Peptides against a protein of PDB entry 8HF1. Designs and how they scored, part 28

Target 1, 320 residues: chain A of PDB entry 8HF1
Amino acid sequence: NVMLYATKPTEVMVSFPHQEQVLTVTRLISAEIEKFYVSLDLMNIGVQPIRRSKSLQCLRDPSKKSFVKQLFNDFLYQMKEYGIYAASIAIISLIVEFDIKRRQAETLSVKLMHRTALTLCEKIRHLLVQKLQDMTYDDDDDNVNTEEVIMNFSTPKVQRFLMSLKVSFADKDPKDICCLVFVERRYTCKCIYGLLLNYIQSTPELRNVLTPQFMVGRNNISPDFESVLERKWQKSAIQQFRDGNANLMICSSVLEEGIDVQACNHVFILDPVKTFNMYVQSKGRARTTEAKFVLFTADKEREKTIQQIYQYRKAHNDIA

## One batch from the design tools (peptide; aimed at target 1 S164)

Design b2_p15_6_s1 (made by RFdiffusion4, then SolubleMPNN; from b2_p15_6, 5 letters changed)
Fold by OpenDDE base, seed 1:
Structure b2_p15_6_s1 (fold): chain B 320 residues (1-320), chain A 15 residues (1-15)
Amino acid sequence: as target 1 above (320 residues)
Amino acid sequence: MLTEEDIFEEIPEPP
């Protein structure tokens, strides 16, 4: 039991206004997804053969319909929580996934289901990109990746996160930076990674300062080719972060106990801290002298967040 | 130019 005599990081909070950006495009996208769910429920895809792989109770929906709905629900969550710019990146991950599932489809009915989902994703992508282009004079998709467009089409939480990175790291030596960013959901890691790549590239003060990577928790899913690529990516990303070739790591809250990541000077918790274990594990990474542990909260939830942190501090001190 | 102090609020010790 190496009781981590962790130097207590400075715990800081970033407040953001709770603005539900009710864009017409987000309503349209949500309505198109709901229409798709009605059509999906009517699709006869047959009973999928339950591959009796004994060991992994993969709650694989034998219909594969719940998985399709999960991906779109996860997308809707990203669009709501991070904004339409993040959604424009997130939809690409759905396109890739549904194209793979379409190619791997064992039946024509399942192939058609994934094709219909893919067609909807392409429509959603077009609607999102078109909305991002409303601020650009050029119809080039690459022109939507400006600091201004990213900021304008991000939620207040993401805006404050990007501002927090800029004020913390502008013109600093990359070697002096060891930053973790924790997010709740696995798919958010890729989305925020893509957003950060574009933001850093568009922000001169950060372009040669921050090198982001991402790590998703291990899928307990069977070692399919995707899981091998994901595992290779994770190993490479962790190694780059250890070697200092990457200085910002985006992680899902499901960091496997025992990923030895070096002591970090910054830990950002982009999503709400839901558990004591998440608090202890994430805070336990902010271990350098002058380390910051940064929480994001809506202004309306500020007091509740503070009280939750006090409860976690108390519980931590009672175990120490 | 925004500073760290403009964005970061230190979470006080419990009363």
Scores: peptide ipSAE 0.505, ipTM 0.919, DockQ to the pose 0.867
OpenDDE base, seeds 2, 3, 4, 5: peptide ipSAE 0.493, 0.498, 0.499, 0.495; ipTM 0.917, 0.918, 0.918, 0.917

Design b2_p15_6_s2 (made by RFdiffusion4, then SolubleMPNN; from b2_p15_6, 5 letters changed)
Fold by OpenDDE base, seed 1:
Structure b2_p15_6_s2 (fold): chain B 320 residues (1-320), chain A 15 residues (1-15)
Amino acid sequence: as target 1 above (320 residues)
Amino acid sequence: MLTEDDIFEPIPEPP
């Protein structure tokens, strides 16, 4: 009964300027992906054997082309929403996924398709890394993982998020921190996790204070597609968070009823709250007396966000 | 040095 928690968290908002990073590199990457989609549509990969996996989802993309497009669309979204630094982390996940799929390909045509996608990902990675290196004066210091590089190549939303973590957790005891970060997309969890690891390592005030983990919600995608590694990671991550060995958890879904996560003192909603259930369930994790529920909004959407929160508060009070 | 109050805006009560 997650709805009946007596202590209402303090609801706060973080506003950020809506700046589309108009970088030449982002335009070039988008154009290369569009060119790849044209090539992908022309690829004859033949009739894929419909593996009778019981999940209706394997029936939706017999060509496996829509899945390739989905991964690149998710990457483009992350590059837009979180910036080119986050994109440099996100592209690694695509490289890993396409390399696995290339190795698992049952046909030469599918193997070639995934190889072409992988080659594009490597090109994108080089373009991103080169752009991050353009800020480092020392040609010898390949360390694009500085606080300055992370901040300058992140969107205003991510900048304000990192600043929010710094002001909230600088010089605090790690044991007194229980933080949840909610994001919309599964792949964003890994991306923001990688970004946070690098940021925390580069930020002395957060070094040894924050220990991040990530958990992707159980996709209703067949448990067969969740790698044994992903399931082991999720179990380890949640256990570390319960044991206090991790004090910040990044989640793409509201932790289902039954993931008894301890009462958190901070809940960050990095992406827009799309549903009443997401609002109630995420807010219901901020249970300590001084708990903060933090929403991120673009300045242009501030009023819309406030009105949506009022509607959710009203609906919650009508059910209570 | 930025404070929590510099970053966090309380969501106002409905009018």
Scores: peptide ipSAE 0.499, ipTM 0.918, DockQ to the pose 0.865
OpenDDE base, seeds 2, 3, 4, 5: peptide ipSAE 0.495, 0.496, 0.491, 0.490; ipTM 0.917, 0.917, 0.915, 0.916

Design b2_p15_6_s3 (made by RFdiffusion4, then SolubleMPNN; from b2_p15_6 with P1S F2L D13E)
Fold by OpenDDE base, seed 2:
Structure b2_p15_6_s3 (fold): chain B 320 residues (1-320), chain A 15 residues (1-15)
Amino acid sequence: as target 1 above (320 residues)
Amino acid sequence: SLTEEDLFEPIPEPP
């Protein structure tokens, strides 16, 4: 069993303070999304004229509203877990998605639904950008992408993550770096990727050191809904990481689905380790002699995290 | 300047 001869990575924990402080802007955004959900539930989308069985049609219209709600719920999660800077990037992904869906809409009612969602996203984007500009004296959008703005408008978890990257990789040779960053959700990969691009560009010690990429998980939704573009992007991103053109890969549970990436010297688990499988698979990627496996935990959850890791270590040793 | 030691707490082996 090739796993038995792998050097065990050094397991380390990074603690961050629990921040319950809900900004006024985040409360306003959440309230606007809730108002939109009430409006969305009242929208008559009608029966879609798809030549598929009537039973599949009746299931599709709820699925269109549910998909819109899912995107906003994932946005709200990202805003809460990663902060308003990350949310300003995440909202752009929603804008792109809803504009595509608006253009592809087969009916006026579906087109209107996606237009209304898009209008809300633009309002949310404006509220977020305006809040980021509170730290800038200049109204120029380029001034919101500084290390200071990124740090101040990120959650303590993201702050500690960025600090951990800076401490680990400042002024290192990019060829000596093979880093994985695991996140729980598919949409978080894109958000953290955009955040890292801006952070690396604003941080001189990392600018020529880290080149990030991201892998978007397969939707558990039917393979028929995976865009050809997403599959092409995944293949390209994996190839760039294999070729050394990227040295940091952001991924979700996709690696559990059999994506083979090279042995890494750093594995960061940005979100809580929820399963034994995730623990084993992610830790199993840290295979170099000096490999680090880095966990992030809130201070209040520190003991619970340690106990969970002990249980996973025990379970792993019982299988080995 | 922050070091790895300032941020990274080794997870001890269980006793």
Scores: peptide ipSAE 0.533, ipTM 0.928, DockQ to the pose 0.868
OpenDDE base, seeds 1, 3, 4, 5: peptide ipSAE 0.532, 0.532, 0.532, 0.533; ipTM 0.929, 0.929, 0.928, 0.929

Design b2_p15_6_s4 (made by RFdiffusion4, then SolubleMPNN; from b2_p15_6, 5 letters changed)
Fold by OpenDDE base, seed 1:
Structure b2_p15_6_s4 (fold): chain B 320 residues (1-320), chain A 15 residues (1-15)
Amino acid sequence: as target 1 above (320 residues)
Amino acid sequence: SLTESDLFELIPEPP
């Protein structure tokens, strides 16, 4: 019974003010995406061959249109949950994906669809970068990657997360750090990774202390859709983390496959814990004597979060 | 300077 011997980590919470950043730029971007969806629904891309992949019921809508909408919906979620700075990184991932899909398009209509999506992403990128530059006197793209810009254009949750990293790890020995950061969504791993790289590079106290990596949970969908490059990268990232060459790993909540990750001294849950299994699995990685399990909560949801943790603790004690 | 105690609130044991 491997679960029984885990030292109970110190469970802590970080509260953040619930601020809906209603920026004009976010409204404009949302409106442009909505307008694009109307246009996308009118596009005739022909009959998509229903690839009956024989594997289970997660029929991801085989519609190439549904995939395009999913990526933009995930982007909108990231912009809302993590802020404009994270969105500026997230949009690059969409640009890369739509460029790949455009090049791989079997029909002119599908190629045009992905080209239109790509053009929208470039417009969104420009709007985001321009907004980040509004705080910088210099038009140089490098000036948007400062600690100040990152903090000011991040949501209160992300601000408190970055502050928590700084307070926890400033001027520490890299070898004494084993940190996991859990996020809900696959695409969030990449944008938070990019944000952390820039933040660490801009923060002298962390620059030689934290070496981040990310891991995207395997899509339990066919291993055939994961590029050989993505699989190699994931294996390399895990190995670097095991070897201590990386000391912070960003993971999506889909750690159902037992990533044999070493005992960590810090586990940050950046997004709400939605399931008992996620609670037990993530908490079960904080195994050192001084291990911390850190939850982030909006102030308005503090009590609800505490009550949910009590329910999970009770349920865990009933099975232990 | 902010400390861990300034950011981290211990989740108490249920009463």
Scores: peptide ipSAE 0.525, ipTM 0.927, DockQ to the pose 0.873
OpenDDE base, seeds 2, 3, 4, 5: peptide ipSAE 0.517, 0.519, 0.518, 0.522; ipTM 0.925, 0.926, 0.925, 0.926

Design b2_p15_7 (made by RFdiffusion4)
Pose (drawn by RFdiffusion4):
Structure b2_p15_7 (pose): chain A 320 residues (1-320), chain P 15 residues (1-15)
Amino acid sequence: as target 1 above (320 residues)
Amino acid sequence: SVEPVKVVSPEELAE
């Protein structure tokens, strides 16, 4: 009876070769951000509330410097984990966030700090577009070239995930498919969403089948890439997925708990599984029959992750 | 019994 309304989806793996080498432009951007941090640390903005540790044992920077560093560090993480083009999208989210803070800002000193951060972010955007541009020698067709650069300017993890996404839904009806993708970090959702938008408008077979939509938790990141203060579109993403308008969801441990959704055909956990409860809930989200469940881990982490999953499965058997 | 974990290629996800 439970299997009538419940389903044990087939759980499969997608291993990918994990490499440690990085590109030189990554070193250059790291040096540029380090120079910016060193300069900003001494920004000496108008006196701010003292921020100490959780236990007050060690001091902390003012909340605004902490916020700027946090955003830059998130951008660097997105670049380290998902390739250059992922940073190319994520830098636009940073530009939008710094513009919004400039609007919200309430002092000349803080405003100046945010404007200079915007300037550096735009310089970084131009740097990213520059290395993305210095590969058009391969060919001139920007669509297939977008597909090729995405395959080449991405980590093996990103290449392998997008490969599995292409092969799983090559030419199926958009109506027939209902899938979710889970990622860990907040701005990674928007970054990878923009990457999927580019790829959907980069391939002929997937162009009219997949509809990517992303939503995150609180401290709601901006939904656009336009910097126009107000937008005309009003319909929400969760209501779209419930209404079938969107079929590809990009969320980060937000939809895993509570949020009712129709039974989904596929679930892709882009970032490695960490918690037993979240594993159980994410698997349960693939509530439809013949549901397919996908995981991505590094080759080096295969044994550890498989052993952890056995621990989970055995724990499920033990509890039962 | 604990079932084995299946490692599949992306091509096998076509089905």

Design b2_p15_7_s1 (made by RFdiffusion4, then SolubleMPNN; from b2_p15_7 with S1E V7I E15K)
Fold by OpenDDE base, seed 2:
Structure b2_p15_7_s1 (fold): chain B 320 residues (1-320), chain A 15 residues (1-15)
Amino acid sequence: as target 1 above (320 residues)
Amino acid sequence: EVEPVKIVSPEELAK
């Protein structure tokens, strides 16, 4: 019963300026995705065989078009919420996914649909990488993964998060670190993981200090081969975190589903806490002595967020 | 009493 642990972590909130990244590149990418949606709606892919998976799980859009749109919508969200650097990593995940789907396509029409999506992802990747290179003197892809490029092309939220990590963990013993990072969306786990790998590698004070892993939430869509691989990956990542081979875990809300993660000394909530359960469960992971529970808020939403967290604290104290 | 929400800078997390 996670609620019974009277853990009193130090709870703090970091504010960040609300800055909409009004970049020409983000507008171009959004417009290209919108054009693609129009073309996608015109594609006749035929009636796909309804795989009666016996589990009452979400009726896979028999057209598989909804899944394609979902991936691009999640990409657009990541680009907006985390910045164009994070988007450059997120697009690779889409490329991999669409290439798998293209190869697994049962019909030529479905294969063509995923090929068209893949072609768009490659165009988006090129636009993002080109924009990242505008700050580098050398055209080499390796030069886009500097601390400076990561920081400059990240949203203020991500900048404050990375600064918070650097300040919290610079030159510490990796054995003394047990950190959780909570994000709202499943796909954000992979994106933030990739961003953190590059940031840690580019930041000498964090090299050999932080070893990140990520946990992807269960794919509620299908028990397909992909779900088996994802489950295997989740088990491996959790085991590495338990064994101390990883000391930072990026998680979506799926830790709520009873994944036994050890007591942590740091818990970062990168995205807004939307529910009381998320608040209690995430805070309940900060169980060590001197544990820190760190929230992030936009300055514009500061008052609203303070009131919400105050209500959650009150409700938690009334139950504890 | 419910403790007030403390807003901090990233730099204050070192303490």
Scores: peptide ipSAE 0.474, ipTM 0.923, DockQ to the pose 0.819
OpenDDE base, seeds 1, 3, 4, 5: peptide ipSAE 0.469, 0.464, 0.472, 0.471; ipTM 0.921, 0.921, 0.922, 0.923

Design b2_p15_7_s2 (made by RFdiffusion4, then SolubleMPNN; from b2_p15_7, 4 letters changed)
Fold by OpenDDE base, seed 2:
Structure b2_p15_7_s2 (fold): chain B 320 residues (1-320), chain A 15 residues (1-15)
Amino acid sequence: as target 1 above (320 residues)
Amino acid sequence: MIEPVKIVSPEELAS
């Protein structure tokens, strides 16, 4: 029983304009990924022995092609939802993953597949970084990690989120801050974490105020060695947040997995709340007397989102 | 009564 402690957080909604970032670079990247998918479908990687991972559920695509496509689809989603700057961070995670998979490849064909994916990721990274540099007038200031570059190459949602953080936490005592940021997808946690590290470092008012961490839900796909490292990292991140060594935690569906996170004074919901359970669990973490629960919505979806929140509030009051 | 959802700007979060 998560005791519904009676302290109702102040619930607010921040609206943002819906702008599709129709940039030439995003179209080029999407087209390169589509070309790669055609090439990937033509690759003969052979029948891989179905390693009976005891966890019945996720049929490891014996071809591992579906996993490669999933990572690129997740990247495309991040680029669309969070912007080019976030995409430049997200692509690094793909590079790391494909390099690991390339090294762990049991066959030459699988090794080649991951190498081809890695080569595409490096091309995408170059295209993204080049576009970020186009706004830096001074050739000598190769630092694409400025507040201005981050803001200009982020979606309106991310811009409003970063502004909300700056306004909420500028020049505050880090000990007085316990902030949760909820995102829909697991991979978004890492991307937003990297973005926040760079944003905080580039924003003097947030330097030494915010120390972010992230939690990634359990990878249900493979109980393999990767899952052990991820579990160790999760435990470390949670412990740092409990000990006050981190005061901002980025989470996905991790609360549904029963991870005990402390009561917070700020809860940001960066992505749309899709379920009643997510609404209750996330809002239930804003438990301090002056706790704020901040939702983000596109202007076009504002009315629909408001109606959904009213339904959730009604359902919650009927259970309480 | 269900309280209305308050729409705010980022700047209003300082208050």
Scores: peptide ipSAE 0.504, ipTM 0.930, DockQ to the pose 0.831
OpenDDE base, seeds 1, 3, 4, 5: peptide ipSAE 0.494, 0.486, 0.490, 0.500; ipTM 0.928, 0.926, 0.928, 0.929

Design b2_p15_7_s3 (made by RFdiffusion4, then SolubleMPNN; from b2_p15_7, 4 letters changed)
Fold by OpenDDE base, seed 2:
Structure b2_p15_7_s3 (fold): chain B 320 residues (1-320), chain A 15 residues (1-15)
Amino acid sequence: as target 1 above (320 residues)
Amino acid sequence: MIEPVKIVSPEELAK
């Protein structure tokens, strides 16, 4: 008996204008990644030893090239969906990952592949930071982390999300806040976390009010040392949220896998709800009195999103 | 009856 706790949160939808950020810098970055993919396909890295990890987990591309492409594809997605400011944070995660992979490389060819990827990430970082600095009078990196720069270089979705956070939590007692933010992709958790840290630090009304954490989903690809570190980080982040040392948790759909998170007073769904399970589980976390469940939708997709929510509500009522 | 989805501005979330 999944106790469908009958707490009906106030469900609201925030609309945002559909704006494709047609920036020259985003086109340049996309073109550089595409050129890199062509070069990557030409790289002979040899046959990698098939580590027979006994778990039937996804056949690691023996070339490790698919993982490199996945990281850049996830970066391109984040740049498109969240903006170039979020991309400037996301690229740092790629730099860290490729540096780790470069150092852990078992062969010179694999080491060179990760080095080439890292060099591209540094070029992308430079292009992004340079574009962020175009709005700052001073060339100092610290000046790119202002509320104004964050807002101006974020997508309308992220702008509306940040405004919603500011309005919801400005000058509130941090103890009265228990907020979940759901995102679709695992890598987005880190990106939005970094963005929120900078936004909170640049927004006086949110300083010492919001303390974010993020939960990275389980890496289904690798039971390796990285998965142990990620599991340790997840446990620590969840514990901080349980202890009240963090009052905002950014999660991907992995909260679906039975992570016992406290009853929250705010649940934000930053990305489109793609499944009925995600809808029910995320909404089911908004359990306090006067809990708010906030959805974001592009104006263009509003009608479709409303219809989908009505279908989910109907399906939920038919089960309850 | 399925309650209508309430569309709000960010500013209306303060209420």
Scores: peptide ipSAE 0.502, ipTM 0.929, DockQ to the pose 0.837
OpenDDE base, seeds 1, 3, 4, 5: peptide ipSAE 0.497, 0.488, 0.490, 0.498; ipTM 0.928, 0.926, 0.927, 0.928

Design b2_p15_8 (made by RFdiffusion4)
Pose (drawn by RFdiffusion4):
Structure b2_p15_8 (pose): chain A 320 residues (1-320), chain P 15 residues (1-15)
Amino acid sequence: as target 1 above (320 residues)
Amino acid sequence: FVLLPEEVNFEPIPD
């Protein structure tokens, strides 16, 4: 009876070769951000509330410097984890966030700090587009070139995930498919969403089948990439997925709990599984029959992750 | 970055 309304989806793995080498432009951008941090640390903005540790044992920077560093560090993480083009999208989200803070800002000193951060972010955007541009010697067809650069300017993890996404839904009806993708970090959802938008508008077979939509939790990141203060589109993403308007969801541990959704055909956990409860809930989200469940881990982490999953399964058996 | 072939293997996890 439970299997009537419940389903044990087939759980499969997608391993990918994990490498440690990084590109030189990454070193250059790291040096540029380090120079910016060193300069900003001494920004000496108007006196701010003292921010100490959770236990007050060690001091902390003012909340605004902490916020700027946090955003830059998130951008660096997105670059380290998902390739150059992921950073190319994520830098636009940083530009939008710094523009919004400029608008919200309430002092000349803080405003100046945010404007200079915007300037550096745009310089970084131009740097990313520059390396992305210095590969068009391969060919001139920007669509297939977009597909090729995405396959080449991405970590094996990103290549492998997008490869599995292409193969799983090559030419199926958009109506027939209902899938979710889970990622860990906040701005990673918007970054990878924009990457999928580019890839959907890069391939002929997937062009009219997949509809990517992303949503995150609180401290709602901006939904657009336009910096126009107001937008005309009003319909929400969750309501779209419930209404079938969107079929590809990009969320981060938000939809895993509580949020009712129609039974989904596929679930892709882009970032490695960490918590038993979240594993159980994410698997349960693939509530439809013949549901397919996908995981991505590094080759080096294969034994550890498999052993952890066995621990989980055995824990499920033990509890039962 | 290293380019990968267009091959995907779905490996089940045994009991």

Design b2_p15_8_s1 (made by RFdiffusion4, then SolubleMPNN; from b2_p15_8, 6 letters changed)
Fold by OpenDDE base, seed 2:
Structure b2_p15_8_s1 (fold): chain B 320 residues (1-320), chain A 15 residues (1-15)
Amino acid sequence: as target 1 above (320 residues)
Amino acid sequence: MVRLPDEVVYEPIPE
């Protein structure tokens, strides 16, 4: 019966123009990754022992070629969905991940595979940073983190998201803000977190107002050293959000796993709502008086989004 | 990309 007294949040939609970034740099990066996949398929890394967790689930061995391809595919998705600026942050996460795996590699062949992936990531980083610098007069790396560069190299979706944050939270008391941002993919949480840090730092009206954190879902990957660090980070981020030291939390499907967070006054759904469960759980976090549930949609998908929300509302009312 | 205007409109989703 606790569901009956939840104040229904105001559901709002923010539309954005659909623009495909047909940039030469994005095509070049995609082509370099495709060439790398051909080379990766030809690499002999030997038969890696399937590390089975105690739960008999075939752990995706982080040393396998499939995991390397997954990271680059997630990067390509972020570049497409969030833009070149977000991609410049996302590539740093790949660099860190491949450097760790290169150091942890038990075999020379696996070490070489991660080294080759790392070399490609550094090339991609250079191409992205050089493209961001095309709008800066100064060769200083620090000048790429301006509001103007962030906005001009972000997708219309990300631009509307950042504008929505500015309009909603400019000059507010940080204590009055409890915001969730939902994204579809785990790796997007860290990418959007890095983007928000730079945007908030470049936006005077938000510097002392928004303090972001991020939560990444539990990888069903075995408790290797990386998973312990990620788990420690998650606990710290949740605690900071509970203590009010962070007032904006970026999360994926992590909240579906029963992570209890406080009642929020804003819930932003940055990516399309794909499931009824995601709709109910994310909306169920907007429990304060005057809470807003904000959806982002491309103009061409507006009608489809509205129809999907009506279906979810109907299904929710039939269960309540 | 083309920078959008700094205006954001919250469209209420009708009941």
Scores: peptide ipSAE 0.533, ipTM 0.950, DockQ to the pose 0.843
OpenDDE base, seeds 1, 3, 4, 5: peptide ipSAE 0.479, 0.469, 0.468, 0.530; ipTM 0.889, 0.886, 0.888, 0.949

Design b2_p15_8_s2 (made by RFdiffusion4, then SolubleMPNN; from b2_p15_8, 7 letters changed)
Fold by OpenDDE base, seed 1:
Structure b2_p15_8_s2 (fold): chain B 320 residues (1-320), chain A 15 residues (1-15)
Amino acid sequence: as target 1 above (320 residues)
Amino acid sequence: MVRLPDEVVYEEIPE
């Protein structure tokens, strides 16, 4: 019942042109991943004994091949949805993951599989960085982290998102800002976090205004060492956001109902709202006076987005 | 060079 008395946020839509950036580099990367999948399917890694951990949800493919393909598919999605700048950050997460998996490999065949995946990621990273450097006069990797490079190599959606942050928060008091950014995928959360760090650092009007953090959903309790670090990071990030030491939180899942996060003045939905629950819970975080709930939509999907919001509003009113 | 729009337009979703 606590949700019923909250001031309704202003629901806002930001439209962007659906430009498929058909870069030659993205085609090359996609083709290299496809070739790798053919090679991966031919790899004999043996049937790993299914450690029957009773929790049904980890469909850990006993071959671990499905996990490798999932990471590259998620990378391809990020490259398509957010652009090659975001992809240059996303690939680092794959490099880290495959290096960990390579070190943890119980068999030589699995170690080789992760090594080949890692080698491909390094090649992809080089192709992406080289393409970002086409706008820089200096071969230094740090010079690719400019506002201009970030904007030029981001999708129209990400461009509009970054511009929305600049317009909304330029020269504001950091204490008056409580912003949530919702993304669909776990790896997108880290990618957009890295992108925002670089963008904020390169944007004088935001450098001392926005302090981003990220939170990945808890449901992927991998018992692995990485999950312990992620849990520590999540706890620290949430605490920093509660204490006002961070004023922008990127979330890959709707904050579980039990995460008491302060009333936010801005909620950005960077990815499409796919479920009524996501709509209600994300919108329910925009509770301050004059709170904004901002959706990003392609121009071609504008009407469909509006109709979906009307359906969700209706469904919410029928339950209230 | 992708031409950036000059402004971000916020469109309120009608009730």
Scores: peptide ipSAE 0.472, ipTM 0.881, DockQ to the pose 0.713
OpenDDE base, seeds 2, 3, 4, 5: peptide ipSAE 0.448, 0.440, 0.461, 0.464; ipTM 0.871, 0.863, 0.878, 0.877

